Peptides against a protein of PDB entry 2V3S. Designs and how they scored, part 53

Target 1, 95 residues: chain A of PDB entry 2V3S
Amino acid sequence: PISLVLRLRNSKKELNDIRFEFTPGRDTAEGVSQELISAGLVDGRDLVIVAANLQKIVEEPQSNRSVTFKLASGVEGSDIPDDGKLIGFAQLSIS

## One batch from the design tools (peptide; made by RFdiffusion4, then SolubleMPNN)

Design b2_p19_1_s1 (from b2_p19_1, 8 letters changed)
Fold by OpenDDE base, seed 3:
Structure b2_p19_1_s1 (fold): chain B 95 residues (1-95), chain A 19 residues (1-19)
Amino acid sequence: as target 1 above (95 residues)
Amino acid sequence: AAAARAARAERLREQAASL
């Protein structure tokens, strides 16, 4: 399995690292993303973007060691999106 | 199944760490 970390800010704007494993051929990017949403760790509006980037990293984990992407939920927020601070952005990385 | 999904969701919550 691929060991991953999803780094993003929670509802209190605090950075969180979410560790999880992804097993190719068993797990799907969309399925795991849905589970992250069900766990209350990802906003439901971010399903598409999280799934797309999760797919990107797991298809070539040795080449894509880290991917940072803009959240749909962050656009409507009061804070200005910033990839460096992960405001309105999330990051997936290989552990 | 629903039980499997619920179990994974629980594990994900447990594996979340505040920085």
Scores: peptide ipSAE 0.510, ipTM 0.890, DockQ to the pose 0.380
Fold by OpenDDE base, seed 4:
Formats: structure tokens, C-alpha cells, sequence
Structure b2_p19_1_s1 (fold): chain B 95 residues (1-95), chain A 19 residues (1-19)
């Protein structure tokens, strides 16, 4: 399996690292993203962008060691998005 | 299955760590 870390801010604006495994052929990017939402770790509005970037990293994990992407939930937030500070952005990386 | 997804969701919560 592929060992991944999702880094993003929680509802208290604190950075969290979420570790999980992805098994190609058993797991799907869409399915795991839905599980992250069910766990309360990802906003439901971010399903599409999380799934797209999860798919990107698992299809070529040796080439895509880290991907940072803009969250839909961050656009309408009070804070100005900033990829360097992961405000309105999340990051997936190979563990 | 819903049960399997629920189990992973619980593991994901357990594997979340504040930095």
C-alpha cells in the first residue's frame, strides 16, 4: 500500500497531519475522500478537489511526492487563502 | 460496504495528529 499524509487546518485553524494507506486496486480516490469527509476531517464541499489530487498522487507516487491544492471550502472563508501557510489549501504527500 | 467505510473513518480520526 501507499502511505500518505494529508495536511490541512481543522475547524480551529490548527494544522493537522492525517496518515492513511491507499491500496491500488482496492481503494479509489473518490471512496477514500468520502471516508475522510465521513471522519469529519475534510469538508464535504472539497470532495471533488481532494479526490482529484488523491488520484494524481496515487497514480504516480514516485513522481508526485507532494501536491498542494486549493480548497473550495476556503474560498468563502473569512481568511485570505495562502498556499504557503495552508490557509484555504491542503497538501497530500507520500509518507 | 458501509461498515467497512465506518471502520476506516474511525481509523482516520485516530490517525489525525495536531502539529
Amino acid sequence: as target 1 above (95 residues)
Amino acid sequence: AAAARAARAERLREQAASL
Scores: peptide ipSAE 0.510, ipTM 0.891, DockQ to the pose 0.382
Fold by OpenDDE base, seed 2:
Structure b2_p19_1_s1 (fold): chain B 95 residues (1-95), chain A 19 residues (1-19)
Amino acid sequence: as target 1 above (95 residues)
Amino acid sequence: AAAARAARAERLREQAASL
C-alpha cells in the first residue's frame, strides 16, 4: 500500500497530520475521501478537491511526492487563503 | 459495507496528530 499524510487545519485552525494507507485496486480516491469526511477530518464541501488530488498522487506516487490544493471550505472562511501557511489549503504527501 | 467504513473512520481519527 501507499503511505500518505494529509496535512490541514482543523476547525480550531490547528495544523494536523492524518496518516493513512491507500491500496490501489482496493481503495478509490472518492471512497477514501468520503471516509475522511465521515471521520470528521475533512469538510464535506471539500469532497471533490480532496478526491481529485488524492487520485493525482496515488496514480503517480513517485512523481507526485507532494500536492497542495485549495479547499472549497477555505474560500468562505474569515481568514485569507495562504498556501504557505496552509490556510484554506491542504497538502497530501507520500510518507 | 457500513461497518468497514466505520472502522476506517475510527482508524483515521486515531491516526490524526496535532502539530
Scores: peptide ipSAE 0.511, ipTM 0.891, DockQ to the pose 0.380
Fold by OpenDDE base, seed 1:
Structure b2_p19_1_s1 (fold): chain B 95 residues (1-95), chain A 19 residues (1-19)
Amino acid sequence: as target 1 above (95 residues)
Amino acid sequence: AAAARAARAERLREQAASL
């Protein structure tokens, strides 16, 4: 399986790393994204963008060691989106 | 299916680490 880390800020704006494995052929990007949402770790509005980027990284994990993407939930938030600080952005990386 | 999903969700919460 592919070992991944999702880095993003929680509801308290604290940075967190979420470790998980992805098994191609068994797991789907959308399915795992839904589980992240069910766990309360990802906002439901971010299903599409998380799934898209998870798919991207697991397709070519040797080439895509890290992907950073804009969250739908962060667009109209209180803080100005900033990819460097992962405000309104999340990052997936190969562990 | 529901149990498997719940188990994974719990593992995900347990694997979340504050920085």
Scores: peptide ipSAE 0.513, ipTM 0.891, DockQ to the pose 0.377

Design b2_p19_1_s2 (from b2_p19_1, 8 letters changed)
Fold by OpenDDE base, seed 4:
Order: structure tokens, then sequence, then C-alpha cells
Structure b2_p19_1_s2 (fold): chain B 95 residues (1-95), chain A 19 residues (1-19)
């Protein structure tokens, strides 16, 4: 399995690393993304973007070691999105 | 397969509790 880390800010705006595994051929990007949402770790509005980027990283994990993407839930937030600070952005990386 | 999904869900829930 591929060991992944999802780095994103919680409701207190604190950065946290969420660890999970992905097994190609068994898991789907959408399915795992839904699990992240069900666990309360990802906003439901971010299903599409998380799934898309998860798919990107798992299809070529050796080439795509890290992907940073803009969250739909962060666009309407009070803070200005900033990819460097992961404000309104999340990052998926290979552990 | 179902067990694997269940295990991941549990681990995600545990991490969520630590936020």
Amino acid sequence: as target 1 above (95 residues)
Amino acid sequence: AEAAREARRARLKAQAASL
C-alpha cells in the first residue's frame, strides 16, 4: 500500500497531518476521500478536489511526491487563501 | 476488503479525535 499524509488545518486553524494508506486496485480516490469526509477530517465540499488530487498522487507516486491544492471550503473563508501557509489549501504527500 | 476499509475508518476517526 501507499502511505500518504494529508496536511491541512483544522477548525482551530492548526496544521495537522492525517496519515492513511491507499492500495491501488482495491481503493479508489473517491472512496478514500469519502472516508476522510466521514471521519470529519475533510469538508464535504472538498470531495471533488481531494479525490482528484489523491488520484493524481496515487497514479504516479514516484513522480508526484507531493501535491498542494486549493480547497473549495477555503475560498469562502475569512482568511485569504495562501498555499505557502496552507490556508485554504491542503497538501497530499507520500509518507 | 471490508475489514481493511473498516480499519482505515477507525484510524481516521482516531486521528480526528486528536485534532
Scores: peptide ipSAE 0.801, ipTM 0.959, DockQ to the pose 0.916
Fold by OpenDDE base, seed 1:
Structure b2_p19_1_s2 (fold): chain B 95 residues (1-95), chain A 19 residues (1-19)
Amino acid sequence: as target 1 above (95 residues)
Amino acid sequence: AEAAREARRARLKAQAASL
């Protein structure tokens, strides 16, 4: 399995690392993304973008060690999106 | 298979609780 870390801000705007494993051929990017949403770790509006980037990193984990992407839920947030500070952005990386 | 997914969901829930 691939060990991953999802770095993103919670509802209190605190940056946290969420760890999880992904097994190619058994897991799907969409399925695991839905688990993240069900756990309350990802906003439901971000299903598509999280799944797309999860797919990207797990298809070539040796080449794609980290991916940062814009959250749909962050567009209408109170703070201006900033990929460096992960405001309105999240990051997936290989552990 | 399903057991692995169940374990992952449990770990995600635990992490969510610690936030």
Scores: peptide ipSAE 0.801, ipTM 0.959, DockQ to the pose 0.959
Fold by OpenDDE base, seed 3:
Structure b2_p19_1_s2 (fold): chain B 95 residues (1-95), chain A 19 residues (1-19)
Amino acid sequence: as target 1 above (95 residues)
Amino acid sequence: AEAAREARRARLKAQAASL
């Protein structure tokens, strides 16, 4: 399995790392993304963007060691999105 | 299998509880 880390800010604006495994051929990017949402770790509005980037990193984990992407849930927020600070952005990386 | 997915969901929930 591929060991992954999802880095994103919680409701208190604190940066946290969420760890999970992905097994190609058994798991799907959409399925695992839905699990992240069900656990309350990802906003439901971010299903599409999380699944797309999860698919990207697991299809070539050796070359795609890290991907940073804009959250749909972060656009309408009070904070201005910033990929460097992961405000309105999240990051997936290989553990 | 389903057992593996269930285990992952449990681990995700546990991490969520610690945030």
Scores: peptide ipSAE 0.801, ipTM 0.959, DockQ to the pose 0.953
Fold by OpenDDE base, seed 2:
Structure b2_p19_1_s2 (fold): chain B 95 residues (1-95), chain A 19 residues (1-19)
Amino acid sequence: as target 1 above (95 residues)
Amino acid sequence: AEAAREARRARLKAQAASL
């Protein structure tokens, strides 16, 4: 399995690392993204963007060691999005 | 298998509880 880390801010705006595994051929990007949402770790509005970037990193983990992407839930927030500070952005990386 | 997915969901929920 591929060991992954999802780095994003919680409701208190604190940066956290979420660890999980992905097994190609058994898991799907959309299915695992739905598990992240069901656990309360990802906003439901971010299903599409998380699934797309999860698919990107797991299809070529040697080339895509890290991907940073804009969250739909962060666009309408009070804070200005910033990829460097992961405000309105999340990051997926290979452990 | 379903057992593996259930285990992952449990680990995700445990991490969520510690945030």
Scores: peptide ipSAE 0.800, ipTM 0.958, DockQ to the pose 0.950

Design b2_p19_1_s3 (from b2_p19_1, 13 letters changed)
Fold by OpenDDE base, seed 3:
Structure b2_p19_1_s3 (fold): chain B 95 residues (1-95), chain A 19 residues (1-19)
Amino acid sequence: as target 1 above (95 residues)
Amino acid sequence: AEERRRERRERLREQAASL
């Protein structure tokens, strides 16, 4: 399996690393993204963007070692989005 | 497999509880 880390801020604006595995041919990007949402780790509004970027990183893990993407849930927040600080952004990377 | 997916969900919930 592919070992992945999802880095994003919680409701207290604290940066956390979430670890999980993905097995090509047995898992789907949408299915695993739904599990992240069900666990309360990802906002339901971010299903599409998380699934799209998870698919990107697992299709070519040798080339796509890290991807950073804008969260739909972060756009309407009080803080200004910032990809460097992962404010309104999340990051997927190969562990 | 359902068991493999159950194990992943459990590990995700455990991480969520520690945040």
Scores: peptide ipSAE 0.794, ipTM 0.957, DockQ to the pose 0.939
Fold by OpenDDE base, seed 2:
Structure b2_p19_1_s3 (fold): chain B 95 residues (1-95), chain A 19 residues (1-19)
Amino acid sequence: as target 1 above (95 residues)
Amino acid sequence: AEERRRERRERLREQAASL
């Protein structure tokens, strides 16, 4: 399995690393993304973008060691999105 | 298969509870 870390800010705007495994051929990007949402770790509005980037990293984990992406849930927030600070952005990386 | 996924879900929830 591929060991992944999802780094994103919680409701308190604190950065947290969420660890999970992805097994190609057994898991799907959408399925695991839905699990993240079900756990309350990802906003449901971010299903598409999380799944897309999860797919990207797991399809070529050797070359895509980290992907940072804009969250749909962060666009309309009061804070201006910032990929460097992961404000309105999340990051997936290979553990 | 289901057990594996259940375990992942549990670990995710545990992490969520710690945020």
Scores: peptide ipSAE 0.795, ipTM 0.957, DockQ to the pose 0.921
Fold by OpenDDE base, seed 4:
Structure b2_p19_1_s3 (fold): chain B 95 residues (1-95), chain A 19 residues (1-19)
Amino acid sequence: as target 1 above (95 residues)
Amino acid sequence: AEERRRERRERLREQAASL
């Protein structure tokens, strides 16, 4: 399995690392993304973007050690989106 | 297979509870 870390801010705007495994051929990017949403770790509006980037990182984990992407849920938030601070952005990386 | 996925979900919930 591929060990992954999802770094994103919670409802308190605190940055957290969420750890999970992904097994190619047994898991799907959309399925695991739905699990993240069901656990309350990802906003449901971000299913598409999380799944897309999860797919990207697991298909070429050697080349894509980290991917940062804009969250749909963060676009109209009170804070201005910032990829460096992961405000309105999340990051997936290989553990 | 189902057990593996269940374990992942449990670990995700545990992490969520600690936030």
Scores: peptide ipSAE 0.795, ipTM 0.957, DockQ to the pose 0.953
Fold by OpenDDE base, seed 1:
Structure b2_p19_1_s3 (fold): chain B 95 residues (1-95), chain A 19 residues (1-19)
Amino acid sequence: as target 1 above (95 residues)
Amino acid sequence: AEERRRERRERLREQAASL
């Protein structure tokens, strides 16, 4: 399995690392993304973007060691999106 | 397969509870 870390801010705007595994051929990017949402770790509005980037990183984990992407849930907030600070952005990386 | 996914969901919930 591929060991992954999802770095994103919680409801308190604190940056946290969420660890999970992905097994190619047994898991789907959408399925695992739905699990993240069900656990309350990802906003349901971010299903598409999380799944897309999860798919990207697991396709070639050696070349795509880290991907940062804009969250749909982060656009309407008071905070200005910033990929460097992961405000309105999340990051997937290979652990 | 189902057990593996169940374990992942459990670990995700545990992490969520720690936030």
Scores: peptide ipSAE 0.795, ipTM 0.957, DockQ to the pose 0.958

Design b2_p19_1_s4 (from b2_p19_1, 8 letters changed)
Fold by OpenDDE base, seed 5:
Structure b2_p19_1_s4 (fold): chain B 95 residues (1-95), chain A 19 residues (1-19)
Amino acid sequence: as target 1 above (95 residues)
Amino acid sequence: AAAAREARAARLKEQAASL
């Protein structure tokens, strides 16, 4: 399996690393993304973007070691989106 | 199944760490 880390800010705006495994051929990007949402770790509005980027990283994990992407849920937030600070952005990386 | 997904969701919560 592929060991991944999802880095994003929680409701208190604190950075968190969420570790999980992805098994190609058994897991799907959408399925795992839905589980992240069910866990309350990802906003439901971010299903599409999280799934898309998870798919990207797992299809070529040796090449795509890290992907940073803009969250739909972060657009209307009070804080200005910033990829460097992961405000309104999340990051997936190979552990 | 729902139970399996719920179990994985619980593990995800446990594997979340503050930086």
Scores: peptide ipSAE 0.423, ipTM 0.874, DockQ to the pose 0.374
Fold by OpenDDE base, seed 3:
Structure b2_p19_1_s4 (fold): chain B 95 residues (1-95), chain A 19 residues (1-19)
Amino acid sequence: as target 1 above (95 residues)
Amino acid sequence: AAAAREARAARLKEQAASL
């Protein structure tokens, strides 16, 4: 399996690292993303973007060691999106 | 199945760490 870390801010704007495994051929990017949402760790509005980037990293994990992407949930937020601070952005990394 | 999804959701919560 591929060991991954999803880094993003919680509702209190604190950074969290979510560690999980992805098994190609068994897991799907959308399925795991839905489970992240069900766990309350990802906003439901971010299903599409999380799934897309999860798919990107797991299809070539040796080439895509880290991907940072804009969250749909962060666009309408009061804070100005910032990829460096992961405000309105999340990051997936190979651990 | 629902049970499998619930189990993974629980694991994900346990595997979340505040920085």
Scores: peptide ipSAE 0.416, ipTM 0.872, DockQ to the pose 0.380
Fold by OpenDDE base, seed 2:
Structure b2_p19_1_s4 (fold): chain B 95 residues (1-95), chain A 19 residues (1-19)
Amino acid sequence: as target 1 above (95 residues)
Amino acid sequence: AAAAREARAARLKEQAASL
């Protein structure tokens, strides 16, 4: 399996790392993204963007060691999006 | 299955850590 870390801010704006494994052929990017949402770790509005970037990193994990992407839930937030501070952005990386 | 999905959700919660 591929060991991954999802780094993003929770509802209290605290930075968190979520560790999980992805097994190609068993797991799907959309399925795991839905499970992250069900766990309350990802906003439901971010299903599409999380799934797309999860797919990107797991299809070529040696080439895509880290991906940072804009969250739909962050666009209408009170804070200005900033990829460096992961405000309105999340990061997936290979553990 | 719903049971498998719920189990994974529980594991994900336990694997979340504040920085």
Scores: peptide ipSAE 0.416, ipTM 0.872, DockQ to the pose 0.378
Fold by OpenDDE base, seed 4:
Structure b2_p19_1_s4 (fold): chain B 95 residues (1-95), chain A 19 residues (1-19)
Amino acid sequence: as target 1 above (95 residues)
Amino acid sequence: AAAAREARAARLKEQAASL
């Protein structure tokens, strides 16, 4: 399996690392993304972008060691999006 | 299937680490 970390801010704006495994052929990017949403760790509005980037990293994990992407939920937030601070952005990386 | 999904969600919550 591929060991991944999703780094993003929680509801208190604190950075969290969420560790999980992805097994190609068993898991799907959308399925795992839905589980992250069900766990309350990802906003439902971010299903598409999380799934797309999860797919990107698992299709070529040797090349795509880290991907940072803008969250739909962060666009209309009170804070200005900032990829460096992961405000309105999340990051997936290979553990 | 629903039970498995809930179990994974619970594991994900447990695997969330504050930085």
Scores: peptide ipSAE 0.423, ipTM 0.874, DockQ to the pose 0.371

Design b2_p19_2_s1 (from b2_p19_2, 8 letters changed)
Fold by OpenDDE base, seed 4:
Structure b2_p19_2_s1 (fold): chain B 95 residues (1-95), chain A 19 residues (1-19)
Amino acid sequence: as target 1 above (95 residues)
Amino acid sequence: MEERRKRLLEQRKEFGSFV
């Protein structure tokens, strides 16, 4: 299995690393993304973007060691989006 | 799936609300 980290800010604006595994051929990017949402770790509005980037990183983990992407849920937030600070952005990486 | 579900919920409990 591929060991992954989803780095994003919680409701207190604290940056956290969420760890999970992905097994190619058994798991799907959309399925695991839905599990993250069901666990209350990802906003439901971010299903599409999380699934797309999860697919990208697991299809070629040697080439795509890290991907940073804009969250749909972060667009209307109080803070201005910033990819460097992961404000309105999240990051998936291989651990 | 159950093992991953448990681990995700543990982290949700640890880190607080994200939504």
Scores: peptide ipSAE 0.810, ipTM 0.962, DockQ to the pose 0.965
Fold by OpenDDE base, seed 5:
Structure b2_p19_2_s1 (fold): chain B 95 residues (1-95), chain A 19 residues (1-19)
Amino acid sequence: as target 1 above (95 residues)
Amino acid sequence: MEERRKRLLEQRKEFGSFV
């Protein structure tokens, strides 16, 4: 399986690394993204963007070591989105 | 899926609310 890390700020604006595995041929990007949402780790509004970027990283894990993407849930927040600070952004990487 | 679910929930408990 592929070991992944989702770096994301919680409700207290604290940055955390969420660890999970992905097995090609058994798991799907959308399915695992839904599991992250069900666990309360990802906002439901971010299903599409998380699934798209998860698919990108698992299809070529040796080439795509890290991807940073804008969250739909972050655009309406009071804080200005910032990819460098991961405000309104999240990062997926290979562990 | 069950094992992944358990580990995700453990991390949710550790890190607090994300939504």
Scores: peptide ipSAE 0.810, ipTM 0.962, DockQ to the pose 0.981
Fold by OpenDDE base, seed 3:
Structure b2_p19_2_s1 (fold): chain B 95 residues (1-95), chain A 19 residues (1-19)
Amino acid sequence: as target 1 above (95 residues)
Amino acid sequence: MEERRKRLLEQRKEFGSFV
């Protein structure tokens, strides 16, 4: 299995690393993204963008070691989105 | 799937609310 880390901020704006595994041929990007949402770790509005980037990183994990993407849930927040600080952004990486 | 679900929920308890 592929060991992954989803880095994003919680409701207190604290940055956290969420660890999970992905097994190609058994798991799907959309399915695992739905599990993250069901666990209360990802906003439901971010299903599409999380699934798309999860697919990108697992299709070629040797070349795609890290991907940073804009969250739909962070667009209308009070803080200005910033990919460097992961404000309104999340990051998927190979652990 | 169930094992991953358990591990995700454990981390949710550890880190607090995200939504």
Scores: peptide ipSAE 0.809, ipTM 0.962, DockQ to the pose 0.936
Fold by OpenDDE base, seed 1:
Structure b2_p19_2_s1 (fold): chain B 95 residues (1-95), chain A 19 residues (1-19)
Amino acid sequence: as target 1 above (95 residues)
Amino acid sequence: MEERRKRLLEQRKEFGSFV
């Protein structure tokens, strides 16, 4: 299995590292993304973007060690999105 | 899946609300 870290800010705007595993051939990017949403760790509006980037990192984990992407849920927030600070952005990386 | 689900929920409890 691939050990992954999803780094994103909680409701208090605190950056957290969420750890989870992904097994190619058994798991799907969309399925695991839905699990993250069901656990209350990802906003449902971010299903598409999380799944897309999860797919990207797991298809070539040796080449794609980290991916940062814009959250749909962060666009309408009060804070201006910033990929460097992970405001309105999340990051997936290989553990 | 069940194990991952449990681990995710544990982290949710630890880190607080994300939505």
Scores: peptide ipSAE 0.811, ipTM 0.962, DockQ to the pose 0.984

Design b2_p19_2_s2 (from b2_p19_2, 9 letters changed)
Fold by OpenDDE base, seed 3:
Structure b2_p19_2_s2 (fold): chain B 95 residues (1-95), chain A 19 residues (1-19)
Amino acid sequence: as target 1 above (95 residues)
Amino acid sequence: MEERRKRLLEQRKKYGSFV
């Protein structure tokens, strides 16, 4: 299985690393993204963008070691989005 | 699937609310 880290900020704006595994041929990007949402770790509005980037990183994990993407849930937030600080952005990486 | 779900929920409890 592929060991992954989802880095994103919680409701208190604290940056945290969520660790999970992905097994190609058994798991799907959309399925695992839905599990993250069901666990309360990802906003439901971010299903599409999380699934797309999860697919990108698992299809070529040797080339795609890290991907940073804009969250739909962060667009209308009070803070200005910033990919460097992961404000309104999340990051998926190979652990 | 259940094993991953368990581990995700444990991290949710540890780090607080994300939504």
Scores: peptide ipSAE 0.810, ipTM 0.962, DockQ to the pose 0.967
Fold by OpenDDE base, seed 5:
Structure b2_p19_2_s2 (fold): chain B 95 residues (1-95), chain A 19 residues (1-19)
Amino acid sequence: as target 1 above (95 residues)
Amino acid sequence: MEERRKRLLEQRKKYGSFV
């Protein structure tokens, strides 16, 4: 399986690393993204963007070591989005 | 899926709410 890390801020604006595995041929990007949402780790509004970027990283994990993407849930927040600080952004990476 | 679910919930418990 592929060991992944999802880095994003919690409701207290604290940056944390969420660890999970992905098995090609058994798991789907959308399915695992839905599991992240069900666990309360990802906002439901971010299903599409998380699934798209998860698919990108697992299709070629050797070349795609990290991807940073804008969250739909972050657009409506009070803070100005910033990819460097991961405000309104999240990052997926190979562990 | 069950193992992943358990591990995700453990992290949710540890780090607090993300939504």
Scores: peptide ipSAE 0.811, ipTM 0.962, DockQ to the pose 0.983
Fold by OpenDDE base, seed 4:
Structure b2_p19_2_s2 (fold): chain B 95 residues (1-95), chain A 19 residues (1-19)
Amino acid sequence: as target 1 above (95 residues)
Amino acid sequence: MEERRKRLLEQRKKYGSFV
């Protein structure tokens, strides 16, 4: 299995690393993304973007060690989106 | 599925709400 980290800010704007595994051939990017949403770790509005980037990183883990992407849920937040600070952005990386 | 679900919920409990 591939060990992954989803880095994103919680509702108190604290940056945290969510760890999970992905097994190619058994798991799907959309399925695991739905599990993250069901666990209350990802906003439902971010299903598409999380699934797309999860697919990208698991298809070539050696080449795509880290991907940073804009969250749909972060567009209308109180803070201005910033990819460097992961405000309105999240990051997937290989552990 | 169940093992990943448990680990995700543990982290949700540890780090608080994300939504």
Scores: peptide ipSAE 0.810, ipTM 0.962, DockQ to the pose 0.981
Fold by OpenDDE base, seed 1:
Order: structure tokens, then sequence, then C-alpha cells
Structure b2_p19_2_s2 (fold): chain B 95 residues (1-95), chain A 19 residues (1-19)
């Protein structure tokens, strides 16, 4: 299994690392993304973008060690999106 | 899946709401 970290800010704008595993051939990017949403760790509006980037990192984990992506849920927020600060952005990485 | 679900929920409890 691939050990992953999803780094994103909670409702208090605190940055946290969410750890989870992904097993190629058994798990799907969309399925695991839905699990993250069901657990209350990802906004439902971000299903597509999380799944797309999860797929990207697990298809070539040796070359794609980290991916940062814009959240749909962060666009209409009060804070200006910033990929460097992970405001309106999240990051997936190989642990 | 069940194990992952449990671990995700544990982290949700630890870090608070993300939505």
Amino acid sequence: as target 1 above (95 residues)
Amino acid sequence: MEERRKRLLEQRKKYGSFV
C-alpha cells in the first residue's frame, strides 16, 4: 500500500496532516476521496479535484512525490487562495 | 476500507471540523 498525507486547513484555518493508505488495484481515487468526504475531512465540493490529484500521485508515486491543488470549496471563501500557504489549496504527498 | 474509515474518523475527532 501507498502511505499518503493530505495536508489541508480545518475550519479554524489550522493546517493538519491527514494520513491514509491507498492500495493500487483495490482502491480507486474516487472511492477513497469519497471516504475522506464521508469522514468530514474533505468538503463534498472538492470530490473531483481531490480524486484527480489522488489518481495522479498514486499512478506514479515515485515521480509524483507531492501535488498541490486548488479546492473548489476555497474559491468563495473570505481568504484569498494561496498555494504556498495552502489557503484554498490542499496538498497530497507520499509519506 | 473499514480500517481506513476508522483511522480517518479518529483524525477527524483529533483535528476538528474540516468543512
Scores: peptide ipSAE 0.811, ipTM 0.962, DockQ to the pose 0.984

